# Peptides against a protein of PDB entry 5KEZ: the designs that were tried, part 20

Target 1, 320 residues: chain A of PDB entry 5KEZ
Amino acid sequence: NVAIYNPFRPWWERYQPVSYKLCTRSGNEDEFRNMVTRCNNVGVRIYVDAVINHMCGNAVSAGTSSTCGSYFNPGSRDFPAVPYSGWDFNDGKCKTGSGDIENYNDATQVRDCRLTGLLDLALEKDYVRSKIAEYMNHLIDIGVAGFRLDASKHMWPGDIKAILDKLHNLNSNWFPAGSKPFIYQEVIDLGGEPIKSSDYFGNGRVTEFKYGAKLGTVIRKWNGEKMSYLKNWGEGWGFVPSDRALVFVDNHDNQRGHGAGGASILTFWDARLYKMAVGFMLAHPYGFTRVMSSYRWPRQFQNGNDVNDWVGPPNNNGVI

## One batch from the design tools (peptide; aimed at target 1 L115 R256)

Design b2_p13_3_s1 (made by RFdiffusion4, then SolubleMPNN; from b2_p13_3, 7 letters changed)
Fold by OpenDDE base, seed 2:
Structure b2_p13_3_s1 (fold): chain B 320 residues (1-320), chain A 13 residues (1-13)
Amino acid sequence: as target 1 above (320 residues)
Amino acid sequence: AKGVPEGFDRIPK
């Protein structure tokens, strides 16, 4: 991915790929292989956060300022380490003046235009699908168990399906022969927009962002809500079917006040209430559960916004 | 509300 120095190595640089090389601040490919092997050998499975909707931001300077030193040029859409060129992006398909998503009520913009300036890959092209599948299959062959698909809302479900249909079975050194990768898709659907989480049920599980948002209001006792109202928690509250849901109290985005849930989202900053919410989630049978492991950072609020919401994991002058 | 809130940025300014 791109190496960003202003601000200094933010968490979100990880979501700006310039290649599919397994070479980042977390380590190189050999170190990743070693980690996957050691984890699998003790029954801990690895699920990769796969960024396949886009490459880096259109405004990032060209050069070799990347975690593996690969050259890239956002201006010319040149990513030779893949390789991608201008033919592999949706610049001509997006019809907005800015090239960015401007109207979330227009499903074609949401999927064909750039997410906050991130160069949008043309996933309708078999070439692009194959390059992504090659990346994911490399991970499968190493021994990962599945994937979180980042920004799935911004990809056509059929394009995702076409990529998934190219995937190998899981590595038989650790998984039963014929096992398929576990897939869950990040789709933010709180209602009010044309794109629905149900559009993606055919590809695997989806994130249920209503879960953390609604649970937060209940635990906080907002609007007179009571714990007793959770008697029919799950489908009874209008959530997706349990077998399609991946549930969580918070994630890295809404922990920083971004995305779905707003101020209702509970985080480790409110330790007592957060433990109550996480405990309830783990005790309740609805959905597939995900527990957040995060870190503290020096929050500084200005006009209601944390100006340090970019801060990544603890590090020693950029070294993790 | 939008899937990505106003002001959310994954690129440097």
Scores: peptide ipSAE 0.044, ipTM 0.773, DockQ to the pose 0.453
OpenDDE base, seeds 1, 3, 4, 5: peptide ipSAE 0.038, 0.038, 0.042, 0.036; ipTM 0.780, 0.785, 0.775, 0.775

Design b2_p13_3_s2 (made by RFdiffusion4, then SolubleMPNN; from b2_p13_3, 7 letters changed)
Fold by OpenDDE base, seed 3:
Structure b2_p13_3_s2 (fold): chain B 320 residues (1-320), chain A 13 residues (1-13)
Amino acid sequence: as target 1 above (320 residues)
Amino acid sequence: KKGVPEGFDRIPK
């Protein structure tokens, strides 16, 4: 991915890929392979956060400022390490003036335009699908158990399906023969927008962001909410079917206090309430549970916003 | 801005 130095190596640089090389601030491919092997050998499975909707930001300077030194040129849509070129992006398909998503009530914009400047891949193209599948298959062959599909809301479900149909079975060294990768898709659906979580049920599980948002309000006793109201928690609260839900109290995005759930989201900053929420989640049968492991950073609120919400995990000059 | 954290930006400013 792009190495960002202003601000200094933010967490979100990981979501600006310039190649599909397994060479990042966390380590190289050999180290990753070693980790996957060691984890699998003790029954710990690895699920990769796959960033396949986009490449890096359009405004990032061209060059070799990347975690593996690969050259890239956002301006010309040149990512030779893949390789991608201008033909592999949705620039001509997006009809907004900026090239970015401007209206989330326009599903076509949400899928075909750039998410906050991130170069949007033309996932309708078999070439692009194949390059992504090759990346994911490499990971599968290494021994990962599945994937979180980042920014799934911004990909057409059919395009995702086309990629998934190209995937190998899981590595038989650790998984039963014929096993398929576990797929869950990040879709932010709190209602009020045309794109729905149900659009993605055919591809695998989806993130249920209503879970953390609503649980937060209950635990915080906002709006007269009572824990007794949790007796029909899950589908009874209007959430997606349990077998399609991946649930969590917070994630790396919404723990920063805005967006999907906003201020209702409980985080480790509110330790007692957070433990209550996580404990409840783990005890309750609804959905597939995900527990967040985060870190403290020097929060600095200005006008209600943390200006340091970019801060990544503890690191040594950018190396974790 | 819906569907993403309000004020969230993955592009350096």
Scores: peptide ipSAE 0.044, ipTM 0.794, DockQ to the pose 0.570
OpenDDE base, seeds 1, 2, 4, 5: peptide ipSAE 0.038, 0.044, 0.043, 0.037; ipTM 0.782, 0.786, 0.788, 0.783

Design b2_p13_3_s3 (made by RFdiffusion4, then SolubleMPNN; from b2_p13_3, 7 letters changed)
Fold by OpenDDE base, seed 5:
Structure b2_p13_3_s3 (fold): chain B 320 residues (1-320), chain A 13 residues (1-13)
Amino acid sequence: as target 1 above (320 residues)
Amino acid sequence: AKGVPEGYDRIPK
């Protein structure tokens, strides 16, 4: 991914890929392979956060400022480490003036335009699908158990399916022969937009962002809601079917105080309430649970926004 | 949004 130094190595640089090389601040491919092996050997499975909707931001300077030193040029859509070129992006499809998503009520725009400047991959192209599948298959062969598909809302479900159909079975050294990768898709569906979580059920589980948002409201006792109302928690609250749901109290995005639940989201900053929420989540059978492990950072609110929401995990001068 | 200094907010206000 891109190496950003202003601000200094933010967490979100991780979500600006310039290659599919397993070479980041977390380590190199050999180290990753070693970790996956060690984890699998003790029954801990690895699920990769796969950023496949986009490459890096369009405004990032060209060069070799990346975690693996790969050259890239956002301006010309040149990512030779893949390789991708201008043919592999949706620039021509997006009809907005900015090239970015401007209206989330336009599903085509949500899928074909850039997510806040992130160069949008043309996932309709078999070439692009294949490059992504190669990346994911390499991970599968290493021994990962599945994937979180980042920004799935911004990908056409059929394109995702086409990629998934190219995936290998899981590594038989650790998984039963014929096992398929566990897929969960990040889809933010709180209602009010044309793109629905149900659009993605055919590809695997989906993130149920209503879960954390509603649970936060209940535990905070907002709007007169009571814990007793959780008796029919799950489908009874209008959530996706349990077998399609990936549930969580917070994630790295909404933990930072905006979107996907807003202020209702409980985080470790509200320790007592957070423990209650996580405890409830783990005790309740609805959905597949995900527990957040995060870190403290020096929050600095200006005009209601944390100007330090970019701060990444604890590090020593950029070294994690 | 993700990859942007303002964070990742994909929910319209």
Scores: peptide ipSAE 0.043, ipTM 0.799, DockQ to the pose 0.156
OpenDDE base, seeds 1, 2, 3, 4: peptide ipSAE 0.044, 0.041, 0.045, 0.039; ipTM 0.803, 0.790, 0.804, 0.776; seeds 1, 3 fail the geometry check

Design b2_p13_3_s4 (made by RFdiffusion4, then SolubleMPNN; from b2_p13_3, 7 letters changed)
Fold by OpenDDE base, seed 4:
Structure b2_p13_3_s4 (fold): chain B 320 residues (1-320), chain A 13 residues (1-13)
Amino acid sequence: as target 1 above (320 residues)
Amino acid sequence: KKGVPEIFDRIPK
């Protein structure tokens, strides 16, 4: 991914890929292989946060400022380490003036335009699908158990399916023969927009953002909500089917301000309430649970916004 | 990114 130095190595640089090389702030491919092997050997499975909707931001300067030194040129859509070129992006498909998503009520914009400037890959192209599949298959062959698909809301479900159909079975050294990768898709669906989480059920599980939002409200006792109302928690609250849900109290995004779920989202900053929420989540059978492991950072609020929301995990001069 | 805090709009892209 791109290496950003202003601010200094923010967490979000990881979501701006310039190649599919396993060479990041976390280590190189050999180290990753070693980690996956050691984890698998003790029954801990690895799920990769796969950034496949886009490459890096349009405004990032061309050059070799990346975690593995690969050259890239956002302006010309040149990512030779893949390789991608201008024909592999949706620039011509997006019809907005800015090239970015401008109206989230337009599903076509949401899928075909840039997510806040991130160069949008043309996932309709078999070439692009294959390059992504190659990346994911490499990880599968290393021994990962599955994937979180970042920004799935911004990809056509059929394109995702086409990629998934190219994936290998899981590595038989650790998984039963014929096992398929575990897929969960990040889709923010709180209602009110045309894209629905149900659009993605065919590809795997989806993130149920209503879960953390509603649970936070209940635990905080907002709007007259009571714990007793959780009697029909899950589908009874309008959430997706349990077997399609990946549930969580918070994620890395909504830890950092009013987002999906707004101020209701509980985080480790509210330790007691957070423990209650996480405890309830783990005790309740609804959905596949994800527990956040985060970190403290020096929050500095200006006009209600944390100017240090970019701060990534504890690191040694940028190396995690 | 819809659902993400508005402050993330300032993230360099």
Scores: peptide ipSAE 0.039, ipTM 0.774, DockQ to the pose 0.411
OpenDDE base, seeds 1, 2, 3, 5: peptide ipSAE 0.035, 0.035, 0.033, 0.036; ipTM 0.767, 0.764, 0.765, 0.771; seed 1 fails the geometry check

Design b2_p13_4 (made by RFdiffusion4)
Pose (drawn by RFdiffusion4):
Parts: sequence; C-alpha cells; structure tokens
Structure b2_p13_4 (pose): chain A 320 residues (1-320), chain P 13 residues (1-13)
Amino acid sequence: as target 1 above (320 residues)
Amino acid sequence: SSYSNPAKAWHNS
C-alpha cells in the first residue's frame, strides 16, 4: 500500500493498494504465512480484508513511497508490480465530469467512477479479475478461511461473482474438501439508496451496519428508544436475514464517529455502555458476530468530528 | 501530493 507521510502514516493508507505483494507495516510474506499456519494449527481462522475495488488515490505522487518499495505512478496509471496499466481502470467507463463519484442516487457511477479519487479498477475485464483472483488464491493456499470484501457497494455484484468463480477451494490440510471461502461484503445500507445489500446475497454475507447504529441509540436511550423495544431484535427491525448478516457494535471505521451511525456508535471510549451492547449482541442469536479490538489515539473533536481520526497504530517513527 | 481518505467516503449517500 501507499506509504502516506502527510498526515503521518494514517490507518487508511492501507486502503490504497500499490501491489499485491504481501508486504506491509504488519509484516512480510514469511511472517504472514507463519501467522496463518500457527493460527490454523490451533483452530483459529484468518479472514483477510481484501481491497479490490481500487488501487491508490489518483493524486498520489509517483515514486516508491510504498510499503515494499515498489514503483507506481497514479497519474499514468502504471502499477508495474502487479502489473496494471491505464487499460485496467475505469477512466473511459465513468460518465461524471470530475471522474469521481458525485451522486449516490445513480447506481452506475457509484460502481464505475472513482471513490474519493481512488483509481477504480475495471472489474469487468478478465485480466483484472484474474490478477485479483491470483492474489486471493495465493492467500487461500496459504490457508486463509475467507475475505472481507472492502467497498463492495462500489463493485457490481456480478463482477464480484466473476472474481469469486476463479477462487480455489480452501486448503485441504485444514478444511474439509470442497470448502469455500467465507465471504462477507462491506455494504453500508441504511435504506434510502438504490443499492440494497440484498443485491449481494448471491456472493456471501453482508455487513449489517444498521445493527450497531440501532443498538447504540437504544443503549444510549436516545431518540425515544428503550431496551424493552429489543424484544423483536433482528429482522423485525428491518435487518437482513440472520443467515446473511455479519454483525458488530462498532468497526474500525465508524468507531471514529464519522461513519454509519455517527455519535451513536458505542466504542471502547464508552466502556460501561459498550460492554452492555457487546454483551447483548453476543447473547442474541441474530447474525454472525465480530468483536472489535482497537488501539488508542489522541481524539480531538472539533464540531462533532475528530481531527485525529486518521492517526495510525501505535508506532515509533512509523514502525508499529 | 494529495491523498484520498476512503474511510469517510464509504459513508456518502
């Protein structure tokens, strides 16, 4: 991923890929393989955050400011370490004047245009689907059990299916024959938009962002909500079917207060109420549960938004 | 150089 130095090494630089080499601030390929093997040998699975909708920001300076020193040039669309060229991006397919996503009532541009200027991969091309599949198969053979598909709302459900069609079964040393990767797709669907999370049920589960937003408001006793109203918690509140939901109280993104749910999202900062919300979630049968494990940063709210929400993991001069 | 912050854009509607 791009090594971003202003601001200093933000957590979200990891969502701007430069290549598919397994080489990050978290470690190299040997350390990654070692982790996956050790965890599988004690029965704990690894799920990978797959960033496949885009490469890095179009305005990022060319050079080798990358976590493995790989060269890249966003202005010329050259990512030779993959390799990707200008033919591999949606510049000619997007119809907005800016080339970015401008209107979220237009389902097409949400898919074909740049998300906040991130270079949008042409996922309809077999070559691009193959390069992504090669990356995910490398991970599957190492032994990962599934994937979080980042920014799934900005990918066509069919393109996702075409990529998943190319995946190996899970490593037969640890998983039964014919086992398939666990897929959960990150789609923020609070209603009122043309894209529905149900559009993605053919590919795997989806993140249910309504879950934590509603639970936070209820536990905080905001907007007239009471815990007694949780008697019919689940699809009774308009959530996706339980067998398609990945649920959580907060995630790494919206724990910073700017996300789906804003200030209602309970986090470790609100430890007393947070424990209650996590407890309710873990006790209730709805959904497959994910628990957050975080790091502290110097929060500094100005106008309800944290100006330090970009701060990366604890580090000494960028070394985690 | 300018950098895209995708975390905030994920929530646009």

Design b2_p13_4_s1 (made by RFdiffusion4, then SolubleMPNN; from b2_p13_4, 6 letters changed)
Fold by OpenDDE base, seed 5:
Parts: structure tokens; C-alpha cells; sequence
Structure b2_p13_4_s1 (fold): chain B 320 residues (1-320), chain A 13 residues (1-13)
């Protein structure tokens, strides 16, 4: 991915790929392979956060400022380490003035335009699908168990399906022969927008962001809500079917007080209430559960916004 | 309860 120095190595640089090489601040491919092997050998499975909707931001300077040293040029859409070029992106599809998503009530913008300037891959192209599949298959062959598909809301479900259809079975050294990768898709659906979680049920599980939002409201006792109202928690509250749900109290985005859930989201900053929420989630049978492990950062609120919400995990001058 | 928020752009904008 790109190496961002202003601000200094933010967490979100990880979501700006310039290649599918397994060399980042977390380590190189050999180290990753070693980790996957050791984890699998003790029954811990690895699920990769796969960033396949886009490459890096359009405004990032061209050069070799990347975690693997690969050259890239956002201006010309040149990513030779893949390789991608200009016709591998959706620039011609997006009809907004900025080239970015401007209206989330327009599904075509959400899927064909750039997410905050991130160069949007043309997933309709078999070439692009194949390059992504090669990346994911390499990970599968290493021994990962599945994937979180980042920004799935911004990809057409059929394009995702086309990629998934190219995937290998899981590595038989650790998984039963014929096992398929576990897929869960990040889709923010709190209602009020045209793109629905149900659009993606055919590809695998989806994130249920209503879970953390509603649970936070209940545990905070907002609007007079009570824990006893959770008797029909899950599908009874209008959530997606349990077998399609990936549930969580918070994630790295809404932990920072923005996006899906807002101030209702419980985090480690509210330790007692957070433990109650996580405990409830783990005890309740609805959905596939995900527990957050995060870090503290020097929050500084200005006009209700944390100006340090970019701060990444603890590091030594960029080295994790 | 009634709660919904539109998707907010990621923090790098």
C-alpha cells in the first residue's frame, strides 16, 4: 500500500493498495506464511481483509512511496506491479463532477464512482477479476480460511460473485478437501439508502451494522429502551437472517464515532457498557460474532469531531 | 427504536 506521511502513517493507508504483494508494515510474505502456518497448526484460522474495490487515492503522488517499494502513478492509473492501467478503472462510468461518490442515494454512484478519491477498479472486466482472484488464491494457497471483502457496498454483487467463482478450495493441509473460503462482506445498511445488505446474501455473510447501533442504544438506555426488549433480539429486530449476519459491537470506523452507528456505538472508551455489550453478543446465538481488539489514541475533539481519528496502531517511527 | 444514518466517507478525505 501507499506510505502516507501527512498525517504520519495513518491507519487508513492500509486501505490504499498499489499492488497485491504481501509486503506491508506488518511484515513480508515469508513472515505472513509463517504466521498462517503457526496459527492453523493450533486451530486459529486467518481471515484476510481484502481490499479489492479500489487502489490508492487519485491525489497521491506518483513514485515508489509504498510499503513494498513498487512504483505507482495514480494520475495515469498506472500500477505496474499488478499490472493495472487506465482501462482497468471506472473513470468513464462515473458521471459525477468530482469523480467521487456525491450521493449515497444513487446506487450507481456508490458503485461506479470513487470512494473519497480512491481509484475505483472496473470489476466488470474479467482481467481485473482475474488479478484479484490471483491475489486471493495466493492467500488461499498459503492457508487462509477466508476473507472480509472491504467496501463491498461499493461493488456490484455480480462482480463479487464472478471473483468468488474463481477461487480455489482451501488448503487441504489444514482444511477438509473441497472446503470453500469463508466470505463476509462489509455492507453498511442502516436503512434509508438504496443499497441493501440482502443484495449480497448470495456471496456470503454481510456485516449487520444495525446490531451495534441498536445494542448501543439499548445498553445506554437511550429513548427509554430496556434490556428486556432484547428478548427477540436478532431477526425480530429487523436484522438480516442469522446465517447471513456478521455481528460486532464496534469496528475501526465507527469506533471513531462516525459513519454507521454514530454516538450510539459502544467502544472500549466506555469500558463497563462495552463489556456488557460484548458479553451479551457472545452469549446470544444470533449471527457470526466478531470481537474487536483495538488501541487507545490521543483523541482531540473539535466541534464534536476527533481531529486525531487518523492515528494508527502503536508503532516506532512507522514500524509496527 | 428508530435509528438510521447515511454512509459517511472514510477519514482520508
Amino acid sequence: as target 1 above (320 residues)
Amino acid sequence: SSYSNPTRALFWK
Scores: peptide ipSAE 0.041, ipTM 0.765, DockQ to the pose 0.084
OpenDDE base, seeds 1, 2, 3, 4: peptide ipSAE 0.035, 0.039, 0.041, 0.040; ipTM 0.756, 0.762, 0.788, 0.767; seeds 1, 4 fail the geometry check

Design b2_p13_4_s2 (made by RFdiffusion4, then SolubleMPNN; from b2_p13_4, 9 letters changed)
Fold by OpenDDE base, seed 2:
Structure b2_p13_4_s2 (fold): chain B 320 residues (1-320), chain A 13 residues (1-13)
Amino acid sequence: as target 1 above (320 residues)
Amino acid sequence: SSYSRYPLGLFKR
């Protein structure tokens, strides 16, 4: 991914890929392989956050300022480490003046235009699908158990399916022969927009963002909500079917006050209420559960916004 | 940096 130094190595640089090389601040490919092996040997499975909707931001300077030193040029859409070129992006398909998503009520913009300036990959092209599948298959062959598909809302379900259909079975050294990768898709669907979670059920599980949003309001006792109302928690609250749901109290985005849920989201900053929410989630039989492990950072609020929401994990002068 | 000129925060909706 791109290496950003202003601000200093933010968490979100990891979501701006310039190659599919397993070479980041977390380590190199050999170290990753070693970690996967050690984890699998003790029954801990690895699921990779796969960033496949886009490459880096369109405004990032060209050069070799990346975690693996790969050259890239956002201006010319040149990513030779893949390789991608200008033909592999949706620049000509997006019809907005900015090239970015401007209207989330237009499903074509949401999927064909750039998410916050991130160069949008032309996932309709078999070449692009194959390059992504090669990346994911390399991970499968190393021994990962599955994937979180980042920004799935911004990809056509059929394009995702086309990629998934190219995937290998899981590594038989640790998984039963014929096992398929576990897939869960990040789709923000709180209602009111044309893209629905149900559009993605055919590809795997979907993140249920209503879960954390609604649970937060209940535990905070907002709007007269009571814990007793959680008696029919799950499908009874209008959530997706349990067998399609990936549920969580918070994620890295809404922990920083952004994305789905807003101020209702409970986080470790509200320790007592958060423990109640996580405990309830783990005890109540709905969906596949995900527990957040995060860190504290020096929050600085200006006009209601944390100006330090970019801060990544604890590090020593960039070394994690 | 490009961020200072064009903040590229990854905040999804």
Scores: peptide ipSAE 0.187, ipTM 0.828, DockQ to the pose 0.265
OpenDDE base, seeds 1, 3, 4, 5: peptide ipSAE 0.064, 0.102, 0.048, 0.050; ipTM 0.820, 0.831, 0.804, 0.803

Design b2_p13_4_s3 (made by RFdiffusion4, then SolubleMPNN; from b2_p13_4, 7 letters changed)
Fold by OpenDDE base, seed 3:
Structure b2_p13_4_s3 (fold): chain B 320 residues (1-320), chain A 13 residues (1-13)
Amino acid sequence: as target 1 above (320 residues)
Amino acid sequence: SSYSRPDRALFDT
């Protein structure tokens, strides 16, 4: 991915890929392979956060400022380490003036335009699908158990399916023969927008963001909410079917968020309430649970926003 | 300068 130095090595640089090489601030491919092997040998499975909707931001300077040293040029859409070129992006398909998503009520924009300037891959192209599948299959062959598909809302479900249909079975050294990768898709659906979580049920599980938002409200006793109201927690609260849901109290985004998407979210900053929420989640049978492991950073709120929400995990000069 | 990667659908709801 792109190495960002202003601010200094933020967490979100991981979500600006310039190649599918396994060289990052976390280590190289050999180290990753070693980690996966060691984890699998003790029954701990690895699920990769796969960034396949986009490459890096359009405004990032061209050069070799990347975690694996690969050259890239956002301006010309040149990512030779893949390789991708201008033909592999949705620049011509997006019809907004900026090239970015401007209206989330326009499903076509959400899918075909850039997410906050991130160069949007043309996932309708078999070439692009194949490059992504090759990346994911390499990880599968290493021994990962599945994937979180980042920014799934911004990909057409059919394109995701086409990629998934190219995937290998899991590595038989650790998994039963014929096992398929576990897939969960990050789709932010709090209602009110045209893209729905149900659009993605056919590809795998979907993140249920209503879970953390509503649970936070209840635990905080906002709006007269009571714990007793959790009796029909899950589908009874309008959440997706349990067998399609991946649930969590918070994630790396909404623990830094605001408004409806973040205000109610409980985090480690509110330790007591957070423990209550996580404990409830783990005890309740609804959905597939995910527990967040985060870190403290020097929060500085200005005009209601944390100006240091970019701060990544503890590191040694950018290396974790 | 570099720009962050917030999910606008989450943060702007």
Scores: peptide ipSAE 0.052, ipTM 0.776, DockQ to the pose 0.483
OpenDDE base, seeds 1, 2, 4, 5: peptide ipSAE 0.050, 0.049, 0.037, 0.040; ipTM 0.764, 0.768, 0.744, 0.752; seeds 1, 2 fail the geometry check

Design b2_p13_4_s4 (made by RFdiffusion4, then SolubleMPNN; from b2_p13_4, 9 letters changed)
Fold by OpenDDE base, seed 2:
Structure b2_p13_4_s4 (fold): chain B 320 residues (1-320), chain A 13 residues (1-13)
Amino acid sequence: as target 1 above (320 residues)
Amino acid sequence: SSYSRYPLGLFKT
């Protein structure tokens, strides 16, 4: 991915890929292989956050300022480490003046235009699908158990399916022969917009963002909500079917006050209430659960926004 | 808040 120095190595640089090389601030490919092996050997499975909707931001300077030193040129859409070129992006397909998503009520913009300037891959092309599948298959062959698909809302479900159809079975050294990768898709659906979580059920599980948003409201006792109302928690509250849901109290985005849920989201900053919410989630039989492990950072609020929400995991001058 | 107002990825670029 790109190496960002202003601000200094933010968490979100991880979501600006310039190659599919397993070479980041976390380590190189050999170290990753070693970690996967060690984890699998003790029954801990690895699920990779796969960024496949886009490459880096269109405004990033060209060069070799990346975690693995690969050259890239956003201006010319040149990513030779893949390789991608201008033919592999949706610049000509997006019809907005800016090239970015301007109207989230227009499903075609949401899928075909750039997410906040991130260069949008033409996932309709078999070439692009195959390059992504090769990346994911390399991970599968190393021994990962599945994937979180980042920004799934911004990809056509059929394109995702086409990629998934190219995937190998899981590595038989640790998984039963014929096992398929576990897939869960990041889709924000709080209602009111054209793209729905149900559009993606055919590809795997989806994130249920209503879960954390509503649970936070209840635990905080907002709007007269009571814990007793959680008796029919799950489908009874209008959530997706349990077998399609991946549930969580918070994630890295809404932990920083953005995305789905707003101020209702409970985090470790409110330790007592957060423990109550997480405990309830783990005890209640709905969905596939995900627990957040995070860190403190020096929050600085200006006009209601944390200007330090970019801060990544604890590090020593960029070394994690 | 709605996704259109506070989309994920807001700080990625």
Scores: peptide ipSAE 0.056, ipTM 0.817, DockQ to the pose 0.105
OpenDDE base, seeds 1, 3, 4, 5: peptide ipSAE 0.049, 0.053, 0.053, 0.055; ipTM 0.775, 0.778, 0.816, 0.816

Design b2_p13_5 (made by RFdiffusion4)
Pose (drawn by RFdiffusion4):
Structure b2_p13_5 (pose): chain A 320 residues (1-320), chain P 13 residues (1-13)
Amino acid sequence: as target 1 above (320 residues)
Amino acid sequence: AMAQWNAYKAVVS
């Protein structure tokens, strides 16, 4: 991923890929393989956050400011370490004047245009699908059990299916024969938009962002909500079917207060109420549960938004 | 980078 130095090494630089080499601030390929093997040998699975909708920001300076030293040039669309060229991006397919996503009532541009200027991969091309699949198969053979598909709303459900069609079964040393990767797609669907999370049920589960937003408001006793109203918690509140939901109280993004749910999302900063919300979630049968494990940062709210929400993991001059 | 991040936050809000 791009090594971003202003601001200093933000957590979200990891969502701007430069290549598919397994080489990050978290470690190299040997350390990654070692982790996956050790965890599988004690029965704990690894799920990978797959960033496949885009490469890095179009305005990022060319050079080797990358976590493995790989060269890249966003202006010329050259990512030779993969390799990707200008033919591999959606510049000619997007119809907005800016080339970015401008209107979220238009389902097409949400898919074909650049998300906040991130270079949008042409996922309809077999070559691009193959390069992504090669990356995910490398992970599957190492032994990962599934994937979080980042920014799934900005990918066509069919393109996702075409990529998944190319995946190996899970490593037969640890998983039964014919086992398939666990897929959960990150789609923020609070209603009122043309894209529905149900459009993605063919590919795997989806993140149910309504879950934590509603649970936070209820536990905080905001907007007239009471815990007694949780008697019919689940699809009764308009959530996706339980067998398609990945649920959580907060995630790494919206724990910073700017996300789906804003200030209602309970986090470790609200420890007393947070424990209650996690407890309710873990006790209730709805969904497959994910628990957040975080790091502290110097929060500094100005106008209800944290100007330090970009701060990366604890580090000494960028070393985690 | 901060402009891009602020635009992102506007999207996810």

Design b2_p13_5_s1 (made by RFdiffusion4, then SolubleMPNN; from b2_p13_5, 10 letters changed)
Fold by OpenDDE base, seed 3:
Structure b2_p13_5_s1 (fold): chain B 320 residues (1-320), chain A 13 residues (1-13)
Amino acid sequence: as target 1 above (320 residues)
Amino acid sequence: WTEQYERYRKLIS
């Protein structure tokens, strides 16, 4: 991915890929393979956050400022380490003046235009699908158990399906023969927009962002909410079917007041309430649960916004 | 909620 130095190596640089090389702040491919092996050998499975909707931001300077030193040129859509070129992006499909998503009530813009400047891959092309599948299959062959598909809301469900149909079975060294990768898709659906979580049920589980948002209000006793109201927690609260839901109290985005969720989102900053929420989540049978492991950073609020929300995990001069 | 979503995406751009 792009190496960002202003601010200094933020967490979100990981979501600006310039190649599919397993060479990042966390280590090289051999180290990753070693970790996956060690984890699998003790029954801990690895699920990769796969960034496949886009490459890096269109405004990032061309060069070799990346975690593996690969050259890239956002201006010319040149990513030779893949390789991608201008033919592999949706620049010609997006009809907005800026080239970015301007109206989230327009599903076509949400899928075909750039997500805040992130170069939008033409996932309708078999070439692009194949390059992504090759990346994911390499990970599967290493021994990962599945994937979180980042920014799934911004990809056509059919394009995702086409990629998934190219995937190998899981590595038989650790998984039963014929096992398929576990897929969960990040789809932000809190209502009010045309794109729905149900559009993605056919590909795998989806993130249920209503879960953390609503649970936060209940635990905080906002708006007269009571724990007793959780009697019909899950589908009774308008959430997606349990067998399609991946649930969480917070994620790295809404933990910082971004993504989907507001002040209701509980985080480790409110330790007591957070433990209550996480405990409830783990005890309740609804959905597939995900527990957040995060870190403290020097929060500085200005006009209600944390100016240090970019801060990544503890590191040694950018190396985790 | 859309506004918060946009803030997230703007953060990474």
Scores: peptide ipSAE 0.056, ipTM 0.815, DockQ to the pose 0.135
OpenDDE base, seeds 1, 2, 4, 5: peptide ipSAE 0.049, 0.046, 0.052, 0.049; ipTM 0.805, 0.808, 0.809, 0.811

